# Peptides against a protein of PDB entry 8BZL, part 163

Target 1, 228 residues: chain A of PDB entry 8BZL
Amino acid sequence: SYDRAITVFSPDGHLFQVEYAQEAVKKGSTAVGVRGRDIVVLGVEKKSVAKLQDERTVRKICALDDNVCMAFAGLTADARIVINRARVECQSHRLTVEDPVTVEYITRYIASLKQRYTQSNGRRPFGISALIVGFDFDGTPRLYQTDPSGTYHAWKANAIGRGAKSVREFLEKNYTDEAIETDDLTIKLVIKALLEVVQSGGKNIELAVMRRDQSLKILNPEEIEKYV
Target 2, 242 residues: chain B of PDB entry 8BZL
Amino acid sequence: SRRYDSRTTIFSPEGRLYQVEYAMEAIGHAGTCLGILANDGVLLAAERRNIHKLLDEVFFSEKIYKLNEDMACSVAGITSDANVLTNELRLIAQRYLLQYQEPIPCEQLVTALCDIKQAYTQFGGKRPFGVSLLYIGWDKHYGFQLYQSDPSGNYGGWKATCIGNNSAAAVSMLKQDYKEGEMTLKSALALAIKVLNKTMDVSKLSAEKVEIATLTRENGKTVIRVLKQKEVEQLIKKHEEE

## One batch from the design tools (peptide; made by RFdiffusion4, then SolubleMPNN)

Design b1_p18_4_s3 (from b1_p18_4, 8 letters changed)
Fold by OpenDDE base, seed 2:
Structure b1_p18_4_s3 (fold): chain B 228 residues (1-228), chain C 242 residues (1-242), chain A 18 residues (1-18)
Amino acid sequence: as target 1 above (228 residues)
Amino acid sequence: as target 2 above (242 residues)
Amino acid sequence: DEAEKALEEAIKRREEEE
């Protein structure tokens, strides 16, 4: 039915559905990404998991491939769709091109997918922003951010979700070459940044680390407390 | 009427395509981009708005995109829409090269994208692209060329033009100062700085806020070059001394 | 018709790539 354009321009030239999707992202749990010298780190605010919920099922950090991982803010159901498509693309790329995707490539894929949902009939924008981190095949660490509009940029550090403004302000002040000189300092920077908005300390933080030529490692609460 | 604002791009009773008009309004709020054709080259000059400390310093041209060895474009409007269209331009150009074993003519590339833009205004219930483009290029048929396209799929060749914020004022200035047949790339660069200084809503023009690319021919090859910040600073300084 | 087909094919390719 041609009659179901959902995302249309306002008289003032605004795409309200995209703006409203960005509001949905702002209601999401805070996520932070930082690029170090030879490390990429993602941190996410743990929402109070209902006492009876299996904590394993509420992961906000996921691997897209061996060399790429993603954190998101916004609608979890929307994120699942994007993650699944991205994983399929990563595998397809390995089969067809015989090399893993670059972080930029898979970010561009996700961004293009999001953009299409802002123009397609009967479809609303994805209510998610994502931080995508990893290593290119040449060993270069990368951090990208994408939003509901399908825009994407490369970052040294960034934050998304409810506390993003405060976390970003912290990172703008504290991200220096000295602050990321070592892997441990980089991890500490992410934790300190999240603590600006997360209540009750390290127990409410999920942290993932990817080092050069290593798989994604999710830190346990005890490991996180060592950095606090 | 709100009915025509919220549905597939359809004609109003007055014969207007409101979604296309509203897309053009979105472009009016975007950063300024201008193009100038000279006898010995073409240039694009664009406003940089996104200066964030945490951006990865790989300052790729924020608004200027290389399409192939003979063409570049600049964009005013929605960045995500721009990325999709610029990627499509690259694909069209590459497919043509593979099929015909020669570079796509400039106007043909512009037309191919304009057909896509037009289709998004007529078919499939999709919204128009919220993007205008300036194209610079060289081909063996017409030499140096400058084109403009809008969300409707309309395009035209220009000697000088502007899109984005304060474009009407910029075009007026270009009409006054552009000397047809006598425009060198050097004079075009000076004109670009002059126009941007007046049209950008900034108290002082700085090199950090301006991106400039030139397209020239050297030894029978097209050269697309983004000016370094120091070169842009020199152009600004020269303008301030005049 | 050919331009429409090319667009439909381009859209379809984009949709099939979805």
Scores: peptide ipSAE 0.006, ipTM 0.514, DockQ to the pose 0.087
Fold by OpenDDE base, seed 3:
Parts: C-alpha cells; sequence; structure tokens
Structure b1_p18_4_s3 (fold): chain B 228 residues (1-228), chain C 242 residues (1-242), chain A 18 residues (1-18)
C-alpha cells in the first residue's frame, strides 16, 4: 500500500504520509495566533498537566529569537527538532547578516526543512504545524503558519490543532480592526477564541505576548484571569 | 530494498506512530521503575526481575545506571536498547564536560538523548528504542530533578512518576500519597516501598527484588548511592510494621 | 525479555492486520 511507504505519491497524486502527519497535528493541543497592530499573541491549550508533572517542561510556546516566537500542534519531539534548528538559524543569520531574521525568513527556513523531510527517502514528515509570530526590524508584526507539507502563509489570525476549526470560525467572525485596536483587546480576542474549545477557563490556557520592541512575555494564570 | 521500507516508522492514516506505541506497550511489560523527588534528594526504585543465582555479583545495579557524578537513570524496556542509550548518555555527558569544563545540566542531557530517540522514530531503516527512562539529577540551575522519557523522544519533569509494569496504578498511588513541599527523602523512600509492594505482583516484597538509589547533596557535592540490601530490608520491615 | 517479546508480538499483530 502506498500509504505505508515512505513519503511517495499515490496513484491519485496524494502524499499520504503528509496527510497523515496533518492528522497527527489535528490531534494536538489547540494553538491560536493573532496579529494586532503593535502586538502578536500566541495562546495554547494546556493539556491537563498531570498532578505530579512539572509545568516547566510542558511549554508549547518557545522563543526562536528575541523577535520571533513559535507555538506548535502535533508531536512534541518533532517540534523540538524544528525549534532547535530554527534557533541555530536565527543565531547564524545574526552572525552572518548582522541583522535578526525576518519572521518570513525563519518561517521559510522551517518550511523548507519540513518540505525536505517530505521528499527525502528514509524520512517521514514532521508531525507538526507551527504558528510563528514576531516583529520584523521595521516593527511590523507578523504571523505565519506552517504545516507538515512545508507550506507556509501569512495570517492575520489562525489556529492549529484539535480545536482549530472552532477557533478559526470564531476568529473569522470576531477579528475586526476594532477587536485589535488595543493590545488588551487583542489579548482578549485570543483568550475568547481559546475559550471556545478549552474547558475550565484561564487555568488551562498558556498565553504569550510579544509587543513591539519588547521580549516575549508569558502571562501567568492571574494575568490571564484579568482578561477573562 | 522494499523490505527496509517496512521497518521505517511511518504515520498511520489516523496520524499515529504505531511503532512508537508498540514500543511503549512493550515497556508496560517491563519491570517497574519509579522515581520520587524530595526536598532534600531524589530517588529511583526499580524492580529486579533477573535474580539468577549464577549472575556474577554485579556490584552495579542491574537497572540503575550512574551517568555522571550528578545524574543517574533507570530503564524500563529492552535491555540491549537500554545499554546503547545509557552508553550514549555517558558519552554526551562526558563530551559536554570536556567542552565546557562543567557538568551538563540535567535537562540538557535528557533532551540530547530524547533528540536521538526522536531521530530513530523519523529516519528510515531505524526502529524506535523500546525503552523508557527515569532520570534523577542535581544541577545548579534547578537543583534536584526527576525526568521521564519515552520511545517517542518526549520527556517531562516530575515530582513522582513510574514506568514499566503497573505504572498506571503506581502513578495513581503516588498522586494520592505524595505531599507536595513536605516530601523528605526518608518519606520518599517509604513511599517507594509502599508503591512497589502494591504494584509488584509478589506476596511479599523482598530486598533481593528491589534496587534503590538516592541522589543527595553533601558538602556541595552530589552523592549517588545505591542502597545496600540490608538498608532495603529495613525499609521493607518498617513498611510491614506500619 | 518479556518486553522484547511483547514488542515482537505487537509487530506481528500489526503485520497480520495489514
Amino acid sequence: as target 1 above (228 residues)
Amino acid sequence: as target 2 above (242 residues)
Amino acid sequence: DEAEKALEEAIKRREEEE
């Protein structure tokens, strides 16, 4: 069966391993990204941290560089590999070009990496989608999404993972210029979007905010509750 | 050539990595290993299944491996895979020490191995390692630490956890009895014996069937100690008297 | 040894289901 082979085309032109990797993403915890005017916000569904698990080790939002952060849905171990490579590239770019990466550049790098794993014999696709947010050097906020195929697009707002459909539907209805007029409103929009699929309120949400010329800030549960 | 492709870990139509799941299933049949984090130390307790009279007195724990001066691990799963991974851990730790002239941080060592595990799930011609590990360690960044990793290359930090046979029941018991912020190493040892006594399908827990290692700090140095059989016997006896 | 057998059996079951 072609679906059991390495990433090869089926007779009907499908890359089943890529499609199946996308199914792995759909089983992942929900992540949402929203681009505001001068802010980018990532939110993720906290899986119920097992009572005895250290929350520090369950982070789904990570910095790639000072100006770029990423959330993902899908296989955590796969994500770690992508994150590490992206971080190395960000640092390499700073050394060679003497400027930080643009959000588009690092997204393209990640996308190219993913694409290569869909084409290389003896490799399976990465079972992750990513939301990549940050600021370009000119201060422009950016949001990109990548999927297991290595495709990428720029978004105003998007979601990935198990609740992505519901979250996207919410965002399609509620993402307006008025809804993102302020940083606080943008944060509220993300929280409201996640609450469509997350049970038990703010305790099950991880939220990260990057404002213009500021570092990534992960909000604590108390800070999140102020917006709910 | 086509037969090699059948050995590659691939996604199912549902987006599952069955080879990883099957490896995890195999680990569920392995001897029980548990880890408990205390305020003043961290411990590993492992079931010893191979009590062969002819086994040369292995001075070293069968299931607990010292990785460096600051870290140890226990393994549940395929012994041959465990040996490979344990050796790799030691090499990574040593290479780091040589490069940076300081011990590798605990989480970095765990992550480095987890990246290897992940690679064996992604690259062709490889199967997942049929091994889960518990790691105990101390570093200057986070102090005493307990980690668990699985065949997928996922890992997490824990206050208490269990891998291998009856791990779910063990974890349930740990959740009930673990007192956050109040756990001493002494209490952790008692808890370990309690959990093992209930999870090991033995009528009576014997010291011969249990290996325990503790990691503590003394005079600014990490001390990893495997408990002597007599010490384990005392712990068992104390539990039976309660 | 039990873990290895369990893995082998799981692999066989999958191959039979395929």
Scores: peptide ipSAE 0.013, ipTM 0.623, DockQ to the pose 0.849
Fold by OpenDDE base, seed 1:
Structure b1_p18_4_s3 (fold): chain B 228 residues (1-228), chain C 242 residues (1-242), chain A 18 residues (1-18)
Amino acid sequence: as target 1 above (228 residues)
Amino acid sequence: as target 2 above (242 residues)
Amino acid sequence: DEAEKALEEAIKRREEEE
C-alpha cells in the first residue's frame, strides 16, 4: 500500500520526501541569480518551447511584487502555488504594514510555507527551489535562495536546477567587485554563467533585470544578443 | 516493524517512538554544538560546516540565534525546522514581554517550546522536529543558565553539554575537564576549543569552521556577543601552544 | 504524564546503552 505521502524520518535520519523533492529540482531547467551594486539579474534556461506553445504562458521568471521577482527550478505547478501565495502576502503586507515587503521577509514567508509542507500530514514537499531577488526599501539589492526543505540563505550569486553545479563553479571564479561594477557587466556575468550550460547562445536564455527604483524588465532576445 | 516506523504517533510493541529516535539520529549527523556554563557567563560553540564563497556575509551566525536580549540558542539538526522553532521562541518571548512587561524567565521559554515539540510527537499527522537546541540565558531568578532540548520535548539544565556529531565523546570530555565552581568564561572558552578540536572530523581546527557566542552581564545588562574570527583564531592558537 | 514518563525512560535507556 502506498502509505500516505507523509514526510517521515528514515531509520538513518533522512527525510526521503525532501531529498526526492531536491532531485526533482535537479531535473529542472537551470536558473541563475546575481546581485550587482544597483541591479539584480535573473537568468533562466529556455526549454525548447514547442512551436505551438504560447511563449507568454511559459514564463519562468515571475514578479511577486514591484520590488521582488522570483525564478524557480522544478515542478511548475508547485511553483504556481508558491507564487500565488507569495503575491497575496506581498499585497497583504502593503495593506497592513503600509510598506512593501523586504526581500528577506517574503523569502522567509516562502521558506516557512515550504517547511510546513514537510511536516503536514497528507502533504508532500514542494518540488521547487527558488531564487528571489529584489530591492529593500532602502534600495539595497538582495538575492535569496530557497529549497524544498524550507531552508533559505542570502547570496551574492547562486544557481539552481540541472546545470547549477557548473554555473556555481563559474560564478565562484568570476564573481568579483570588478565583474559587477556596472549594470551591463552584471548582466554579462549572468549571461556568461548560463552559457556554461545552455547551448546555442542567447536564443535559449530568458533574462530579467531589476534596477534600483525600476520595475522588472524582461529582456528580448535581441537585447540579450547585445551582451553576448 | 517497518509499519511503526512510518507513523509518528504510535508506540512500537517495545514501547519505542521510532520517529523520535530517527529524528535524534538525524541530529547525530548534524554539526557539533557545545554549551558551557561558567560563573561569570555562558557560551555556545558550534561547528560551521558549509563555507560558501557566494554567501552574502550576513552578520549572523549560521547556528547561533539571538532569541531576545537575555537569551540565545544553538541548533543541531534540520535547518528549516530550526528556523521555525527559533521564530517561535522569539514570538513566545515577545508575547510574554508584552503581556507581563518583563522578560520571560529562561526555563519558561524552554518549556513553552518543549510543549510544542512534544505535541508534534503525540498528535496525528505530525512528524517530530529534527532539531535539538542548546539555550543560554540570564534571568533574575537563576542567573546564568544552560538548557538542552531534544525532539521529544524533553529538556534539562546543564553545566556543560553537547549535541550533534560526536556528542557522546564531547560530553565525556566535558565531564572529565569541567571543574564545578571554578569555571570562568575564559576557561570555558578554552575547554570549548579543546573539545571541538577533538570531536570535529577536521585535520585542523580553523576559525572559519567555528562559531562562538558568549552571554555575560555588564553594568546590569545582558550582553550577547558572537566572537569575531580573529578572537576565535587567538583561542585556537592558544590551544595549539598548550 | 505517563506518556512523557515513558518517553523520558526510553531516552534515558538509550543514553545508557550508548
Scores: peptide ipSAE 0.006, ipTM 0.520, DockQ to the pose 0.048

Design b1_p18_4_s3 (from b1_p18_4, 8 letters changed)
Fold by OpenDDE base, seed 4:
Structure b1_p18_4_s3 (fold): chain B 228 residues (1-228), chain C 242 residues (1-242), chain A 18 residues (1-18)
Amino acid sequence: as target 1 above (228 residues)
Amino acid sequence: as target 2 above (242 residues)
Amino acid sequence: DEAEKALEEAIKRREEEE
């Protein structure tokens, strides 16, 4: 009965709707984030774009602001709501504080939003996890993850979605200071990590790179193949 | 009032939104709607199931709605839900025009409605809309466009797609016959008739059972036109001769 | 996306079973 209720505690202390939202995330396409020295990289598994679908409308990596990007796993429509609210907050922050948001700030905002949807009597949790990357105004690269529960943590590297376990295991073994010594090596690490779960190489990977004091760059398939 | 909170769309143990899936199932039983993007235009073709002889000369297509001067949509699913959503689309488009003194970009209008759809999957006391939509439009940013949206609030751009009854079969046919980069509006119309002839649960395709609208550009203006029955008859006849 | 794809596939399977 509790599994069909609003987000309430079970007798054993579980929030079933949050747990079930996490299952929705596990069904999502794999996303990976890696923090390098002077670079942050997001990679996402490209689902086979249906023949006749416009690829432009299938974006899994989006900018929240000039200095912050997000990838997500789970429900795309839920993600759009979170993205829109985050973008509004980023702009509001620029207007009120006269500085761009820190990556932690916007992550906390998103996390708080998600958390509120776990306590509201009239709402279900968001069916998304997000990897949020970017640079603070001091030039520090950051990577954060948020879950449907509204928890968030800082990471050196992490993965979400259906292949997250395998990708994380790869990253745990291969994430070293040497492996992220250069921008190119960091990009290569992300690609290699995704290739653990993605078939047919660079054609099925979406890759975004943000370097210090640079805008988000989405790599084309040819650029990705150079790192494979 | 509090009892309606229990009707919130909730996750299954497997992370599925069954109310959204059930809404999509309801759409699968609705009349077929096709959209095809061409180089020189975009079209919607829809099955007309309710042929009431007593319907006054419906000057307006039953399933195709003009949204503004640059956009139209077709609907598969619950008619009452469709009416609400099409009205909302018109209001959004009008508010944008008043605010910015420019027509709303096509994708922005689609996204705005999709956010509403999504909200009905997340907020208490609401059920998902039992409606999928195809949108055709033109704007200065991307030119001719075709979009599809579903009850979840998800959407995508398409070169050709189908919603409603036998949509999977229609999509398969479109994938086979759609020639990327070479599609004219004329060829798109022929393709629409071909696909509808095979996917509609009718013994013989008739012009009375098909609504077609085209969106073109003439002299720097968007023209949305619903084809006359005679024009549709000619298209059907041409298909039968091939 | 897999949830959406699973939904699309479930819809597709139902359409194929009818």
Scores: peptide ipSAE 0.014, ipTM 0.608, DockQ to the pose 0.054; fails the geometry check

Design b1_p18_4_s4 (from b1_p18_4, 8 letters changed)
Fold by OpenDDE base, seed 2:
Structure b1_p18_4_s4 (fold): chain B 228 residues (1-228), chain C 242 residues (1-242), chain A 18 residues (1-18)
Amino acid sequence: as target 1 above (228 residues)
Amino acid sequence: as target 2 above (242 residues)
Amino acid sequence: DEALKAYEEAIERRKKEE
């Protein structure tokens, strides 16, 4: 019934709830993703961890599978639902297809999930954008971005959240083949990009690195400071 | 603003979920609940507002609920919503135990409920739960733990935190007085009384108006104990003497 | 953190109204 439609077209053809969900994303902590030659890197702005909060529970970067990880901007609770669904799908794929998901596959799955929530009666859009990075089984590094609408695209580098505009402008200027020639340079590029919007250095950055045929590595603050 | 106050939780033009914020506002009027993590245990302290003489004291705790042998929670907000959520927590914990023949890890129980809370913020025809929870527990993975969850389905682990009335002031006090790595359960109890005395809008703190539960480990078993009124009186007296 | 911040902001707004 039309009375239960949450996401409807405006007279001018806009989906207001999707646009407003995008505004929720813009209020989120900044996340950046960069695809290197043999590395993918995610960086997230750490909001000032409230004194007495356990840092373990404030992670903004999570693994979806051994070969895929995700950062997000927007509503944390919404993100958790998406992450859980994605993890289940990754495991299901391994069982049924006997191969890990491609980064595109799982991105498409997440995008489809988001899109359904923009069209289904009685459901609001997810208030999250996501950066999904990883390696395909052929060893190709991938970076994808999704938004509340359920659209997705492949990127060399991208940013989401509050500082995304400034970070993207930085990446547009500084993302070159030379800048990603080595793993260390790629990591440095992500850190420099985040420092455009993050105050007080490496202590306010969460950084995750995935190299070819390696598991997700979360860098500790000391490791991050080496690149600053 | 009223246009977005619909029965369905939707985004405002600014990207806010007003129904969730309003649920959180409702919690601000509820009695204060504190949680403090210590090296040798974890505690919940809650304001008791409904002291009716005719209430059959059979309810050992109005605001503190045992979830399983290793976990308890305290609630701030709508009582009926709290009852539904606490029952769900118990069911989730029992199902896990039956399936895996081991107790559910603390964080997994918290996240399971948080996913339910989140669903009530996203699906039409539902309103958010007007409840925040503090969870205390022990598991073999992380030892003693304290978590907080809100109507949005967001949660976090804490060394010390507060929900309900004057929670912001309480959190500020906890930040000032909590000593990381040096907190004993005894010190945590004293801190709880100190904070409650300042945050409760009462001229004098009385044991009748305070519920305290502790979770400790004894001989490799978790012990959840609600303090007797006399024990709470002693804690209050000690605070008044300092 | 955003939910917590929203919660804190809501509390502060209410304190100003009281």
Scores: peptide ipSAE 0.014, ipTM 0.609, DockQ to the pose 0.068; fails the geometry check
Fold by OpenDDE base, seed 5:
Structure b1_p18_4_s4 (fold): chain B 228 residues (1-228), chain C 242 residues (1-242), chain A 18 residues (1-18)
Amino acid sequence: as target 1 above (228 residues)
Amino acid sequence: as target 2 above (242 residues)
Amino acid sequence: DEALKAYEEAIERRKKEE
């Protein structure tokens, strides 16, 4: 069956393993990214943590470097591999170039890594999409998305995972210059977008904020409720 | 037969490379890209399929990429594969410039990439790239040039050609309307609009769905320019009035 | 895989050139 073959073309020109990896992403928890004027915000749907799981151990938003963070949808184990490689690259870049990576640079690195796993025998595609946000050295906020195929694009706002369609539709309607005029408004926009697909309000949302020249801040549930 | 489809690019009993053929099939479903060589320039025209409101970059070009000061390309096929190949083209061109202190000749750049494509069809553990490219360029050896390459690593020079969706029909139209030796850039632009209007699966051709880049020479320098939406609109309007 | 090596080397060179 063409379905079991590692990343070969079907007779009709499809890469089924890449398409199936994209389906794995669609089953993942929803993640949202929004670029503001001087802020980038990531929001993720919290899965109902099993009663016995430590909530602190399930972080869906990870720092890649001081100026870059990532949210993902799909296979957590696959994401860990990508995150680790990206972190090593960020550190290597600082050592060799003596500057932090641009958000585009590290996105391209991740995208290239994913693409290679779609073209090498014995390797399956990564079952993850990622939203990568941060600041370039010049202070410009950036948002990028990658998918299992290794494609990447820059966005003002985007979403990935099971609720991505509904969240994107919301963002397409509500993302305006006025809606991102302030940091608080930008945060509110992300929360409102996630509430389109997340039940039970702010308790089921993980939110991370990065401001210019500041480290990644993960908001606690109480801070999130102030915006709702 | 199925055994040959699932393995890394091997010959079928009939001597066919099915993985290469299937890669070409993938390209057939991609947006249309046209290239036309004129006496005073070269152009690329490509279909825009992904118009997203939330995209950060006003994509000056979704499918047209500047490679260096003297060359540009358009891509049809798998976007991620295209990104890898376009980056490689830029690297090859830059390395040549650093080594020889002159721009890489157009055909040499095309050949270098085609060797890479071919290798991915011959060596085990790799699939073909699901991408065809059109290249436009100028060099001191041959002047204005247009090339096409496919997943097999084959390439050729063209006066006019098309890749992607409905490429066969487009090529037929180009053969009928292309006048050798008399093609101006202005006439080439008009021809591009005419062909795209017939080959794109759109009821009405709009400037939002078309990207056009021109490569010309001004004062001994190559100028690569992506047409503004208003300019494309004017070209479409002129075509509709004819 | 010479093609893969060439590609990996190209990536490494790119890292050094940036």
Scores: peptide ipSAE 0.005, ipTM 0.495, DockQ to the pose 0.047
Fold by OpenDDE base, seed 4:
Structure b1_p18_4_s4 (fold): chain B 228 residues (1-228), chain C 242 residues (1-242), chain A 18 residues (1-18)
Amino acid sequence: as target 1 above (228 residues)
Amino acid sequence: as target 2 above (242 residues)
Amino acid sequence: DEALKAYEEAIERRKKEE
């Protein structure tokens, strides 16, 4: 019954609740992140919004601060908790340190939060992975990924969710310095990567772009179609 | 037996802490980490398993962490737990420095973390950390030092040791080949490559799969250096020629 | 302290038996 308990070690040294949380992530919509030279791009698979669902309520890409945004795969309710906590931390950091968070800092915060939920009594792991992108105060673009376990790493490009394997394989083949030479090429790379798993082209893709010293921009479908 | 392994860390009728033992089992599946103490330095050698082309090489090392100017550690086990513990080590070291205006002694830093580990085995509602650490350092009290700690909060000083996958075999090899009093950093590096070549489940040892850090003293300062891939390749080549 | 020592000894014994 190790799989039903709070997060404890199995005899084989496994944390089954963490592993099961990772399975929840694999069922989530695909998200992709790519770091360009002076741009970070997040792309997410749009599930066919059920008829009558308010599109405003299905945001898979959200700002954590002016310089940081996040996409996630997995349990939306869990993501809301993490996002809210991260936003509070970003604001707190601005107040106490008088500077915005670095992308690494907020990633570490989120990772530590997740880790604590794998070790605390009466709590289950968060069923989410996140791609966290943004710019440090020095203008350096960053991409981080974090898992339900609380692990985090920096990436040039990565993907999470159902189609993550296929998208990652595509990125491994196609991510080159030439492919990210311009902002437009970087955006195109993300779109092409998502098209490996998303059917019906640009209508089913949500794309967010953050350029250096600019706010997060969500591209509309027409803008996305220009890159296909 | 089932009642004791599924709950918070409690003693079995036999006096065993199964959650701690199971945490140690998790560590046994982690990449191999070696530590070797020499007369003129200390080294860590770690297996690198995650070779992804898309990784941003922002990290000093995947498995080797600088703690302060005089100490570094390597980790075997759950990465997220390791990140928490390594961060705590850094915080402890910084707090000590601020309070006493001198670097924390190596053993004291290790002990402070071990107390935290132990607490996670004793207090209800928490699981043990699934991490073992090797610590290398220098201080004015004992010079070059190598420590190992485990999920129980136990620690010890070592001349050479290994954690992670095939650690028992590695330790056996180290016992056979380690020459007390005659170990140079150069010989320690050669020994590390020899042991890793035998203990890593790879057909051929490559520099891409091995991280090595050395801690030395130069001009009265501690120098922590991660070897470049070319240097590791040279060490491997030298081993293959012997 | 004694319980911890006993536990440490048990762990060391197990390490020797492996």
Scores: peptide ipSAE 0.005, ipTM 0.492, DockQ to the pose 0.048

Design b1_p18_4_s4 (from b1_p18_4, 8 letters changed)
Fold by OpenDDE base, seed 1:
Structure b1_p18_4_s4 (fold): chain B 228 residues (1-228), chain C 242 residues (1-242), chain A 18 residues (1-18)
Amino acid sequence: as target 1 above (228 residues)
Amino acid sequence: as target 2 above (242 residues)
Amino acid sequence: DEALKAYEEAIERRKKEE
């Protein structure tokens, strides 16, 4: 009998489906997020795009709203569902509350969505972790991370995916007030962090920058190379 | 036997709800949370396990949540489940306030959540919440109160109790040292540190690994305060000197 | 007392089955 994919407790108190979803995240491409003083930066490892794939279709960094963007690690199809729902919520919030979402609000929304999929019959957990960055309406930069369980926390810097451990170790050593003193230094920090796990330099990195009161900017490879 | 393990709403031949028991097992591996009722206040003390350098300043305790102006709770178990339940508690409390123009009585809030927990054990296609909660509060009916609830939806009022890792040992210690009718908040804080020092799997208790909240009454108002790290350090130091 | 008792009973039952 195809046992319905139900997330249940093991005798040892483990939710195996959540743990397995976390393993799916660990197989994903590495993503890193860093909060600067007046900037938030996301970087993602580019998988070798097949020569015939349209590069436009393989974006791992997406905008949720004008003030919020997200990177993810894990199942791309699962990420699409989460992104779409988050975008709808951002728009709904603008309509009902007449203000954009705070980064914490949309993170909590995503986290709650993920949690519900760990407790609903016939549903499996989302196989994704996400880094959510942006600016609150007061201009405060924020970085949050979510996992398949629906847990979320605020971070100064964090990483997810296959190289997350090495990247986090780098960030723990190198994230200082001095290292984020300027926008350029913050960008450099993200690039250096990714280079711990990404081979062949700037060609294999996708980088997105959001500055205070500015829209999301995805850097082209030439712009990335200027920082390396 | 395994057939009953995967279904949340099926009694075993022995009358057991395995998923509820397994949820309780998960809680047993969570960080320790203590609650102590005193004559002049109530406190929660919780183990902080996740200290990451890259965490943004957590204005709020990791395991202690303010529910309303008169109540707070501490959680042992799955963090994501805890977030859902604490949000629900806040919503219930707010709805009551809006409807009746007075704060919800402490036990009523606890009961409302316990009904939700119970439903997740009885209705098909749901798993139990992997969370136990300690509730502290004040109301005009019963004064200072401490409650405990578990994944089954059961709850009870307590003078002192513990959930999470080494909870049985902690409860035993509390039974030995708790002086009924003579417990001050100051003595309760000292007792909390004593119990945590013995029950936490750490060689040395440090303020960074412990969070404490107190609920008191000042000038006819409830005050919920999370102790500063320096205050916790002083409590630990005092304990080490004795 | 009932919640703790239920919790303790559940733990004891598990210990007896292991």
Scores: peptide ipSAE 0.005, ipTM 0.508, DockQ to the pose 0.046; fails the geometry check

